# Designs tried in a protein design run: peptides against a protein of PDB entry 7UQJ. Part 10

Target 1, 160 residues: chain A of PDB entry 7UQJ
Amino acid sequence: PELYQNFNITPPRGVLFHGPPGTGKTLMARALAASCSSDERKITFFMRKGADILSKWVGEAERQLRLLFEEAKKHQPSIIFFDEIDGLAPVRSSKQEQIHASIVSTLLALMDGMDNRGQVIVIGATNRPDAVDPALRRPGRFDREFYFPLPDVKARFKIL

## One batch from the design tools (peptide; made by RFdiffusion4, then SolubleMPNN)

Design b1_p8_6_s1 (from b1_p8_6, 6 letters changed)
Fold by OpenDDE base, seed 4:
Structure b1_p8_6_s1 (fold): chain B 160 residues (1-160), chain C 160 residues (1-160), chain D 160 residues (1-160), chain A 8 residues (1-8)
Amino acid sequence: as target 1 above (160 residues)
Amino acid sequence: as target 1 above (160 residues)
Amino acid sequence: as target 1 above (160 residues)
Amino acid sequence: MPLEVVYD
């Protein structure tokens, strides 16, 4: 947080990890959490699957998102990792309009409402970045994107 | 630092992140900066856009580069991230010869002048590695290159 | 697999993850496994510590390696992750000559014997790439290397 | 993670 503020860079409230299935998005998020977690500074890692939020919490998804962000704020420094975020925040033009619109709106509001001073990072992982609502990919939200290439090409390109 | 010294590997003074737009180069820079910043060890992350250095500091770009490196050294451990470094250090043979030649020469000298013991890392991100002066891609400069494939080609190139 | 075949690039049978302790090598390997595992395509992730193979299976390490590769082939697509592979396959010239020579030879043979059509990827993680037998770092084996820099140098080398 | 291209 402070580093980005000092540089007049709004810390990305969110980072979008995108890439094919199997490309390590979920575990990179965990790796980041673990790497940032020293014994002195444990980062609390909140993992939610986008599809699970929709399927398990029909009609309560907005509340669960709010609770998740509150809990993440309470346990900061924290990472909120949305695995399969395309399942949570589909493109608005897809016929899933009504049910997802409120969830997307809630997530937008939560990401917008994150105090830039908060030690909460949101990571969204998707296999389909084009299936994620572009409104989530704007500055102050998932304004940073990391693509995760397939295993078959991870083998060619040295893991940086 | 210690690890590179122990391995007789001069830590690369610079790392070139290359790949198409939107491949997460800038974000990877920030994710690293964040991951390396613990409360005990804050890494200072200096971000500059190559085009911004040229456009905002016409005639002062060399001075701004020197100041940036001095400030990064003062605030070590630090990362200097040049986003769109192709805008800062274009190929010398491209007709942008005169104005960019001095900037490239300054950047070369600054990268060469970085004490290998310094905790300053330079990251250059470009969508066009071929548009970056090859002199910057030599040992002791951006001697490590990291490709960030497109979403569609990240399906092909494994993020290792 | 398919991607490498389509590019006439033999998928690296092995990928070497190297970098200091705590750089997330193990976690990246698991990330790759998890990311490649969709509900439709679960990648079976076999993790072994190099030191554990040597210490737990004194005199059976070669057999355990064979069984591991057979099991990985049976459960393809799969990743065999050797954590601390420097403990499994030390440099032949290091005074640990006799006991490790057969294990290294077995691992070489197993990696060489992997059908390039197999959906088995071997990942070796080490903090000391120079402590790994160079014979393992040849084409058709761990012919791709991925450096995982320290947090301080993860500042340098962005956690890619 | 981006991919390191080590030019040999």
Scores: peptide ipSAE 0.011, ipTM 0.197, DockQ to the pose 0.117; fails the geometry check
Fold by OpenDDE base, seed 1:
Structure b1_p8_6_s1 (fold): chain B 160 residues (1-160), chain C 160 residues (1-160), chain D 160 residues (1-160), chain A 8 residues (1-8)
Amino acid sequence: as target 1 above (160 residues)
Amino acid sequence: as target 1 above (160 residues)
Amino acid sequence: as target 1 above (160 residues)
Amino acid sequence: MPLEVVYD
């Protein structure tokens, strides 16, 4: 929040971190949450995995997403980080596809319902940006994307 | 390379990276792989997820692990990185427990069969070290463990 | 260990991690320390901040550096990580400049006195490589440098 | 993180 206020930047509702696995997406999200937390203004950092939303909460996934966004709103300024957001993509089974589609629809609705004045930022991380529903990548949702490249081999060579 | 040569350290066959999610385990594994790769000596970096070994290869998981280790041996020096290795832990279903137990047993056998002179390193990453089978954490397997603490809030503030 | 033994790399006495704040320097240092520690061969990781060496140990800073290097030698294999090593640079006050110059001179002498066969690695991290005394960046000291770039400004700009 | 290694 403070970083955004200082930059006169209208905070994105959603930010997509994409890049190969191990490029620091999750680390960056945590680091952002930490850097925005001052002694005066603590940011609450919520973390969920896309696959966990599917596997643990079968039948309650929508409710759990709603509760997460409500809790984030209650504890604003806050960051919601979805690790492996591509894990919300439909799997080949028609029954799973229906469940996934409903979860994605709920996430879309929650992001659309976010007040821009709210101090809630949503960060999605994926290794497969093309597996993320294009509807999530529209303005007012994950409208900002960050590519996390593999550290160049040149960069790697100097660390050892 | 340099850090290890100075230490005259007998290389571990297996290294366990553990710590809270987003502490840079996967990033470090990739950075290590990269930093060990020179123009003269390229390290081949193999990456698998524990959950993917289970879900994608039901009935072939053991074969896929064997093939992975054979390929790593063929392309040595190499790193095999298992992200979410705790995902190989038994799930509560008896059928899944049997499958998981068999996969873990295969991994154990593959690690035990590694020649110490072989230029293959296995890195496992987990957020739940206590969910990793203790048999994997014995000497000659994942006999090295690295705790990735959350960057202290002070450390987080500087990472941004 | 294995990766380094295979590369026949003469290990640096000192490694400088430099790059903007939040680029993962401290995380990388910790992860390197971790990755080198096995059950059989634990690396002792020492961490100090440049500013803390100055502020906490006024009049004892040189002694504390000597003790740190002695302890690292005693507990080898070991890593000494200096976070904010540029914090050892002189501040504009003449009194502080003298103190800083003396501390830097002590660090130089300690690095020069390191046996290359000793299993002690020194990692310095800075956000201001140009504020690091050039004498520290000479061969046999921090003779390797790693730039940690900001995730592309495009990545920063979209998080805001 | 793109890490560039600069050899001076």
Scores: peptide ipSAE 0.000, ipTM 0.213, DockQ to the pose 0.075; fails the geometry check
Fold by OpenDDE base, seed 3:
Structure b1_p8_6_s1 (fold): chain B 160 residues (1-160), chain C 160 residues (1-160), chain D 160 residues (1-160), chain A 8 residues (1-8)
Amino acid sequence: as target 1 above (160 residues)
Amino acid sequence: as target 1 above (160 residues)
Amino acid sequence: as target 1 above (160 residues)
Amino acid sequence: MPLEVVYD
């Protein structure tokens, strides 16, 4: 019996950072990007807010997602960081279904289309993991989740 | 006076991730493994639950630990991740002493036997750092501890 | 419009880890140092407490900072970790201005003098980000901030 | 994010 799961740590196709606001999700994504970048191996970091994709790319969000993934593939090794990804990929059962459905479907297809040999890591950050479409949390997508715990309320008041 | 501690960041022989449940200990171990794995440098990730070693390897736990460390050494660079390590290595003063004593003794010997030139990192995760044998927390073993803070209860309720 | 901020993840000249006490700032600095150290690429880790620089190097703090940065440059790749950096670099508007002003000015000059080709990362950790001089938080210095959230009080009680 | 407990 194989004593080890050879988790060939295939760089996670997707990593979901979830936890309350101000828990360092965005920050860890930037730190991971920084730590993985050497003088010889510069990582290209792509950052988007989920809500900004919906608001700034009205009617072109799907095309902009495709272009983002193409650009990330072109500039490998790369990290695509979606901050507030619950804004981009809300659960399909929410009443605002139709506009979100095509965007989520496109993101799913883009994540599924990522060849295992690609040096593209997708990091999603959310304060509402239950508001993220469960389809994004399946194997081959955001198949790794990272929970970011809150500060004590007393400590949040020390940082404000 | 040496202006720097040359922490020759000898890859920690052992890293203890401790903190409450759901603070991302297991997750961070997987992320560290993922971040340290490049196309040219695949890290082999070994995962065991401490309680599973006691329950599944009754009477062979010591041998299975030896085999695990041998296999990790054979497949360097590697990470051995012990989830719930307080299940594997409870404090020796607990009444269930005899079965645990040999397992803990074996783990201590295996960690002590890790040559500094080995590319094997041992990560232990626990929710109960005080339930981990203090001998494991000494220099040359789990000599680096990583505390994982909880979410605010108000935030755990936003995730549940 | 450039679809990506090519955050050329220039290794951050400075990274500010901020968050409440016991949020793992010091730990993450040590873990980052450990994760970035390979057999072929040992990272030299320099650690200082901000308060210790003020107390132990009274009248020589500026010289010791210069020596620290020179030594870090000599032993590249290196990490300079300032724990409790709010002790070293308090906000200039605080009444204890004169002794701190020269130390902060020296630290600013040292961070500004770090060539982009240097493999020296400066990590500052603080529990009081607002007590850190805003000049240190500008581009080219601690231009990347990392927020470390507290454990829930209920969880701090599970670890004590 | 992991936390250092420096037990000094």
Scores: peptide ipSAE 0.005, ipTM 0.194, DockQ to the pose 0.093; fails the geometry check

Design b1_p8_6_s1 (from b1_p8_6, 6 letters changed)
Fold by OpenDDE base, seed 5:
Structure b1_p8_6_s1 (fold): chain B 160 residues (1-160), chain C 160 residues (1-160), chain D 160 residues (1-160), chain A 8 residues (1-8)
Amino acid sequence: as target 1 above (160 residues)
Amino acid sequence: as target 1 above (160 residues)
Amino acid sequence: as target 1 above (160 residues)
Amino acid sequence: MPLEVVYD
């Protein structure tokens, strides 16, 4: 609310940053977190990677997501950034599909359970928007999508 | 040469972007590629991910690296961007250590074999600079290091 | 100094970001400010708009610029970002030309008066680099220029 | 290093 109060915009519950790899999705999310912070009002920035959710938290991914959202709620205003959110997608195995379905279902429930009054923004970044479960892209979840195009490779960086 | 001719700087053969995840390393590399191109002089941007080099090209990673550098040389001026270059590090298995050692050795040889006159810049990005083989960080390789700090969420945006 | 000590680069006194509107100049400046801050080392980010310097501070623009640079010096390490710095250019009236000349002269003097040892970076952003006074683009001022290309307009912004 | 993004 207050973060967006000055903007008369309903804070998106979820924002999907999509575009080719290295188009600044993660940087933008961090820049947004930094830009919304002041001396008086610090934003807490939480970051997780989709592949890490599956690989590092085998059997506890749902619990870790719950803890992440609880911590984000406790430290409002906050941003939860999911980098490579398409990395939640199963590798083509039925067992991984079930694990994926559970993790995605948990994330859906956590996003749906966010009060509109919460100062928690969820940002998902992906290089493959079509690989993101359509259920995550519905109203009340990642309902705002921002395309990060490849910078036109036509312009010259002179690194001194 | 010409890209750096105006700068009196020897074009780094390799640049290491390091810093916490989501600090804009990949964006900066793409921005650099984009800002090195013009309508008259297009820069070709090649991107690979360290984990993909190990996982997708099992048994052909060295060949794919050679082809990548050959293609980059053919399309000069060019940038080769290795995202998550620390992902070339073995998973803690002896077999993966040998594969890693071969891949890293190939990358070292390819970087060492770059003529100073080449208009090929190699950019490596990592969240774990200490996990990057020190041999890659020597002069003539990734000899320039750029730290991408976390945006201090405490960075006071005083928009006066 | 210390911000760039790890980088073996003389901190630019001034950096000019140029390119078409909406190419991320302002975002990059904010991201840089944010990215240069750490828990241990906060960067203070100051932002002004060129048109605002002329329009909002009629008769006090020089004083406000001095105060801005003094505040930036006091809060080192700091970034001063001038968005639309080409907006310091006069509208086609002789009176505005004189006001512009005074403001630009003050900015030049402030940039020239920055010790090389200062941890104050000045970033100017413009859509019209040719409209920026060449005196601002000299060594010791905005001596580093960064072109922000239009993202290849072929990237269909599907704002859904 | 801050990448001195010298954009040409």
Scores: peptide ipSAE 0.000, ipTM 0.335, DockQ to the pose 0.118; fails the geometry check

Design b1_p8_6_s2 (from b1_p8_6, 6 letters changed)
Fold by OpenDDE base, seed 4:
Structure b1_p8_6_s2 (fold): chain B 160 residues (1-160), chain C 160 residues (1-160), chain D 160 residues (1-160), chain A 8 residues (1-8)
Amino acid sequence: as target 1 above (160 residues)
Amino acid sequence: as target 1 above (160 residues)
Amino acid sequence: as target 1 above (160 residues)
Amino acid sequence: MPLYVVYD
C-alpha cells in the first residue's frame, strides 16, 4: 500500500503514531519537537505515558491531564506526547473501566477544547491503534495517523 | 515522572543527550540538524565519536577539536555532535588520564569560547552521563540534558 | 573519519541514506519530512519499499513509479522515500535482471527529469549502498549520501 | 551548496 503521510503539524490537532514496538514513535515525536524548535520558535515538549496517567495519578488523573493541557498552553507552542496512549484503554476489570472511561472522557474534552488552546499539538503513540478509544480518533482529536512499519524481519536479524 | 523537555536550540549552548544504548540519541541529533535545515537555513552537522577523538588523533586531539570548532563556525549555523562523549572520560590508566584531561580541557575552553562563536550548537550523546566530566555539564557548556528512556521491556521483546 | 554532513535539503536532488539495518534511516527520512513541514510549508511524504516496487507491481512497476513522481509533483513540496532501495537491484536471476533493469531505468529517467519537477526530494534508504545501481548514485540523482553508523556493538547488547 | 558527506 502507498503510504501517504502529510506531516501537517497544524495545532490544535492530534496525531496518532502507531506501529510495532521500537519503530521509533517516541523518537519521532521528540524529533518533531526538536525540528520545529528554532531560536525564534521554541517548542515545549511534554511527555506522559498512558499507563502512568492511570497508575501514578489514581484518583487525580483527570486533574493531572487538565494541568498538563494548561501547562502546555502556558508554554505554547507545545507538543503533548502521550506514549503508549492505548494504556488509557479500558482493561478487563469493571472498576478500571470506569476510571479509564473518566480519564478518556477528560482527554476527549481537553482535545475538543483545543480549538481555543493556541499552538498545542497532541501526539499519541501506540503499538495497538485498535486499543485506542475510537472517540479519540475522531476529527478534531487524533484525526491524523502515522504508521511506523517494522523494518523487515531480515533487517531486524541483522541488528541483533 | 513527568518528562518536561524544552528543546530550546539556542546557540552556543551544549546539549547532553543521555540514556541507554539504542534509544536514538545520535538519530535525534541528526534529526535535529535536518529539522532545523530549511532551504533558507542550512545547518551543517559535524559528528565525532568520543573514542575517536582519543584514539585517532593521539597527540593531535586538541588540535583536531580546535579545527572542528573553527570549521563549525565557518559553516554556521552548525551542530557539532559528539557521540559517546563519555569516551573522553579518563580511563583507568594514569597516562591516559593526562591525555584525557588535556582533551577535556580543550573542549571546555572551546565551549566557553562559543559565546563569540556564532550559531554553533554542541550536542553530546552518552550512555553514561555520570562518566561525563562534571565540568562539561556546567552552565554555558552542556547545561541542558535530555534523557532518552528505553522503550519499556515488554515493548523491547516485541521488537526481537 | 570526520563526518561532515550538510543537511541541505535542496530539491530536486536525491539523497541516499545508507547504513546497517535499524540505524534509523526510515525514521530520519520521516523526521526530515516532519521537520521541514511548518504550518506555512506543508511537505507531503511518499513512501515506497524497493521490494514492493518489484513484487506488488510486477509488470506495472514503471507505471507506478511514474504515477508516484507525478503525484509527488502534484503535492509539492514533497519527499519521495524509497525504503530498501537496494531491493531494486538485480538479483541472481536473469529474468529478474531485465525487470530490475527496466525499473531502475525508469527511476533514472524520473530522477533526471526532476530538474523540471519542482520541489520534490527523493530519499533512498539502503543497508547495502554497494547493491544500489551506480547509475542512481551519479550527479543529479542520489548524488548525496548519508551514512548511518551502527550504535557500537556493546551498545546493541544493552538494548536487548 | 550540495550536501557533502566528507568521510574523513
Scores: peptide ipSAE 0.000, ipTM 0.202, DockQ to the pose 0.185; fails the geometry check
Fold by OpenDDE base, seed 2:
Structure b1_p8_6_s2 (fold): chain B 160 residues (1-160), chain C 160 residues (1-160), chain D 160 residues (1-160), chain A 8 residues (1-8)
Amino acid sequence: as target 1 above (160 residues)
Amino acid sequence: as target 1 above (160 residues)
Amino acid sequence: as target 1 above (160 residues)
Amino acid sequence: MPLYVVYD
């Protein structure tokens, strides 16, 4: 409840952060985790990269996703941040079909399997929202999207 | 109400983010806007730079400020983020006197003219809080200040 | 000159940004590129991921690195940002030995081949500086390292 | 124009 109130997210919804590279998506996700943490209620922040899940866990990616969601559930309240989620869950129509399809299906099932009693928020970050499987963007999954515009060149000067 | 509750701000208060460059002031303001947004209640985030208001809108800066506040009011709940507000509202004693004085006076009037029923939060960011006109730092304006310390060299490593 | 002065870098040195994921390394590199750009002197920012170079350009990674450095030289002043450089240039003792060794050797040669007259800065970012080949960290290459610690929870609370 | 829009 409180975690989702702080994000104003209806459980079990995921949030998609999208925008050009280096617009602060990862930093924002960490910042949100911090702002929702208190001395009494620490938010456990899990970070995974889409490309790492595919490349490092060849043949075990589905198991690693399940373990990640189980661990996040065990350490509630928690945030799962998928950096570069377009690398994990490309559009199903892409020719790397079978391996991606099973991983995407696993992620879909894990997101759909989150009860509204769970205090797990899923944040995906991508530079290419159109490269993310539309099935992940349906209600109950990544059904909220935040665009991270490039700070204009002048805004970049000010963030440094 | 809810926007101000999430910020723990009493309307119509502005918040001054101050601290060295690269301490994450702009990113923070965006993160707060995101965390206060819901499916039902999207926060509209307006970003302006103090220097841009002076340089791009020569002779129209007052009108642009009025339009910004009107647009923010029209798109409630909203956040107006002034990055480098020291560039917009330097201390009145600075030799760029007349143009700055009118813009500062306009900003003061706009902040004072926000009723507590409005769901507009104003965030100013500066690297030089002492360069900001003290009139902006009075109650009902930027009456809350958050210091963004230089992350110690170890914490700069943490924000980068 | 001016580019290297802004970075306080002695040409032709590379900079290694290292620290936990989501500490803002990529954002910093972009922001530095912005801060070194003027209306008169735009910095061209090239971004590549170490993992992308290995996975997308199987068998052509060396050629793609050469082309990247040539393009960066053609568009001076420029920054080449290697995100996740540990994915491109793992320690030579890693079991993916031969393919990584040739790519690392190519990157070494490209960095060594940059004359001090070139206005190309190379920034590598890694979460695992110890996973980067020590040969890349020698003088004239990535001979400056900026650690990016995790904002402590208190600094995260202050950046949010 | 708003710099940040929440998309549904």
Scores: peptide ipSAE 0.000, ipTM 0.205, DockQ to the pose 0.105
Fold by OpenDDE base, seed 3:
Structure b1_p8_6_s2 (fold): chain B 160 residues (1-160), chain C 160 residues (1-160), chain D 160 residues (1-160), chain A 8 residues (1-8)
Amino acid sequence: as target 1 above (160 residues)
Amino acid sequence: as target 1 above (160 residues)
Amino acid sequence: as target 1 above (160 residues)
Amino acid sequence: MPLYVVYD
C-alpha cells in the first residue's frame, strides 16, 4: 500500500518469496507489514502456513481461506502471508489429489477476485518455487517473485 | 564460536529461539552462522526441520540425528539449526509415543555428549516453547532462550 | 539486555551493522529487539532513519536525538536503531557541513553519556561503513561491528 | 518502500 504508493508503483496482488529455507522470507514479509504500518495506519498481518491449512483444516480449508481473505479485506490495509505455500498449492500431479486441487482453485479464485484497489497484499513464501502450482504464478496472482538467496556464509552476523 | 570468544563468553551448547511464527528465528540462526564465518574460518550451517526428521526418516530419525551431530563435529565450527524443534521434541504426553520419546532421548544424549570446548552450537527454533520437552530446556542443552516477538506493528521496516 | 545478561556479557553501547543493502541489518536489529523481549519484559524499539533525521528535522535534529535518547532511557530496556546511519553521520568531508558535524557531535555526546549499566543499545545500520564518521566507531560508541553479507549473490533485496 | 530485488 503506502510502500508502493510512495514509489508510484502499483502493488502486486501477490508476491512469491522464494529461496532456500531460512533466507528470511517470513521475516521479510513481517518487515514489509511493519514498514507499511504507521502510528496512524496499522497494517493487519495475517499469517498462515500452507501445510497447517491442509493438516489442521481438513474439510474446512476452503472455508478458512475464504474467511482469511474476507478478514483481510475487512482489516485493510492487510498482508496475507502464506508460509510454505508449496504445502498449500502443490503442483497438480495426480487426479486423486482433488482436495489439494480444490484448495488451490479456491486460492486462485480468491486472488483473482481481489480488486486492484484493495489494500490486501498476498505474500507466498516457499523453498521450492517449482513445487508451486504454475497457475498461482500467473499475472494477477503471484506475478512478482523475489528470490531470497542464502546469506553468503562469509558474513559474521553478531546478533547480540 | 568466535562470536562468543570475542565476548569472552562460553558458548552455550544449545539456544532456543522461540517466538511467534516469522519473527526471524531461522534467519537469525543463519545470520549467526554467517556472522561467525570469516574468509579463513567458515562456519558450517546444518539445518533440519523437526517435523521433517520425524516424517522423512521414520525409523532412521535417531541415526540421522547422530550423523548430523557427527558431521557437525567433523565440520567445526558448526551450527545445527533445528527449525520447528517442537515437531521433533514434543512434550512427552503419552506413553504410546515411544518413537518421539526415543528421538527426544537421542537428542538429549547428543546434546549432553557435546564437549563444552566444542564449536558446535545447537539452535532450536519454535513458535511454541511450552511444546518443547522441558528436558531439552535444562542446563547443558537449550539452556539459553531468545524470545523473538512480533516486530511491533508501529515500526516501519525499511529493509534497504 | 536480557540476551546479554543471559550470556553474562556486558552489552555494547553501540553496534554497527554494516553490509550491502538488503542483507537484513534492519531486520536483525528488530529481531534483536524482539529476542530480548519477553512476556514479562518488553524491549522498547526506537527506529530512526539517519537521512530522515537530517531531512525531516532540519534545525531540530539535535533536539530530536536528545529526546530519542531520553525516551529510550525512560523506556529501558530499549534499542535505538539508526537505519542508514551514514546519512546521519557522514564522514566529515567539508567545513560547510556544520549541520552534519553538529548532529554527529550530538550523537557522539549522547553515546558517550550512556551509562554502561544502562539497558539502551544503539544499533547503527549502514551499507557503507567507511562513510560513517570514524569517531562513531571508537570504543564506547559503535565499538562492535557486524558485517551483513549478501545472501548468496543472485537476489539483492532492497525492501524500501 | 519497494522491495528492490536487484537481480544482478
Scores: peptide ipSAE 0.000, ipTM 0.206, DockQ to the pose 0.096; fails the geometry check

Design b1_p8_6_s2 (from b1_p8_6, 6 letters changed)
Fold by OpenDDE base, seed 5:
Structure b1_p8_6_s2 (fold): chain B 160 residues (1-160), chain C 160 residues (1-160), chain D 160 residues (1-160), chain A 8 residues (1-8)
Amino acid sequence: as target 1 above (160 residues)
Amino acid sequence: as target 1 above (160 residues)
Amino acid sequence: as target 1 above (160 residues)
Amino acid sequence: MPLYVVYD
C-alpha cells in the first residue's frame, strides 16, 4: 500500500513476478511487504507455495485458499504471496484437469471477489509464466507482470 | 571463487543457506555466482532443485548428480546450487529410506571427492536445516552455514 | 553483520552497489539485511533514495541525514541503504553546486564519523558510479564496490 | 509450513 501510495499508483489486485528460478521474486515480494510496513502501518505478509497447496491440502485446498483470503482481508493491509504459482494453477492440461481446475477456479473467484478498495495485494511468483492459467493473468487478477531476469554473469563484483 | 579470493578465504566446499522461505537464498547464490564472474573469468552456475532430482530423475538421480558434478568440474570455476536441498537429502527417516539413502550417499561421496583445489563451490538452500541429513553438514561438505532470516518486523523501514 | 561475521570479515563502512538499472542492487541490499538478521539478532534496515533526500527535504537534507545515522547507530546492528545515491551525491558539477556540496559534505562527515566498531553498514546503490562524488568512494567510506551488470545473454545458465 | 509474517 504505502509503496503504491508513495508512487501515486493504484495497488494492483494481483502482480505476477516471473523469471528464471532464483531471480529474487520471493525476496522482492518480502522486500515490498517490509518496505510498505511502517511503525504506524504494519503490513501482514502471507506466504504460500503452489505445490504445497496441492500436496499438503489435498481435498481442502479450496478451503485453505478461502481461509487465506479471509485472513488477509481481516489483517489489512496485507500481501498474499504465492510462490511457484504455476504449481497451483497449471494451464488447463488434460490429465490432471479436474482437481487443478477446481483450485484454479477458486483462486479466480477469490481474486475477482477482492473489492478494489481492499488493501490486499496478491503476488504470484513463477519460473514459467506460460504455465500459469491465462485466466489468472487477465485484468482484475494478475494484471501486472514483472520480469525477473537472471542476474547476468558479467557482474564483476570487484570487491575492491 | 573471486568473492572468496577477494576475502582471502578458502572457498568452502559446501555452503548451506538456510532460513524461512523467500529470504533470498536462491537470489544470494545467483548473486554470488554473478559477483564472482568477470569478463575474463566466467563462473558457470548450475542450479537444481532437490525435489526435482527426486521426482524427475527417479532411478537416475545418482547418475544425474554425478553428471552435474562432472560438468561443474569441467566448467570450473563453477557453483552448484541445490535449491530446497532438504527435498533431495532428507534426514534419514524410516519409510522412504532406501532411495533417499542412495541419493544422499551419492551426494556425500561427490562432495567428499571434490578436491580442495577445485574451483567448484556447492551451495545448498533450505527452509529446514534440521531436515537436511547431518552427514551433509559435516566438515568438508556443507561446513559453512548462512542463516537467511525473515526480514524481521522490527526493521522499521521508516521510509521517512 | 552476521554475513560478515560468518566470513570473518570486518564489515565495510560503506559499500557501493553499481550497475545498470534493474540489476538487483536494491534487492541485494535488502537480501543482505535479511540474511544478517537472526531470531536473536535483528538488523534494522533504513532505506532512503538520493533524489528523495534532495527533493523532499529541501533545506533539511543535512538534518535528515544526521537523524538517519543517529537512528541507525541507536538501532545497531543496522544497514543504511541509499538507493540512487548519484542523485544525492552528484559529482561536484558547477551550477547546482552549493546545496549539493553541503549534502555531500554532510554525508562524508557522517561516514567518517562512524566508528569502525559500529555495527552500521552503509550501502549506496547507483546506475552511474562515475556520477558519484569520488570523495564518497575513498577508504573509510564507500571503499568496497560491487558491480551489478545487466544480465548479459552469454552466461549460459544451462538449466539442464 | 506457510510462514505468516505478521508485521505487527
Scores: peptide ipSAE 0.000, ipTM 0.385, DockQ to the pose 0.051; fails the geometry check

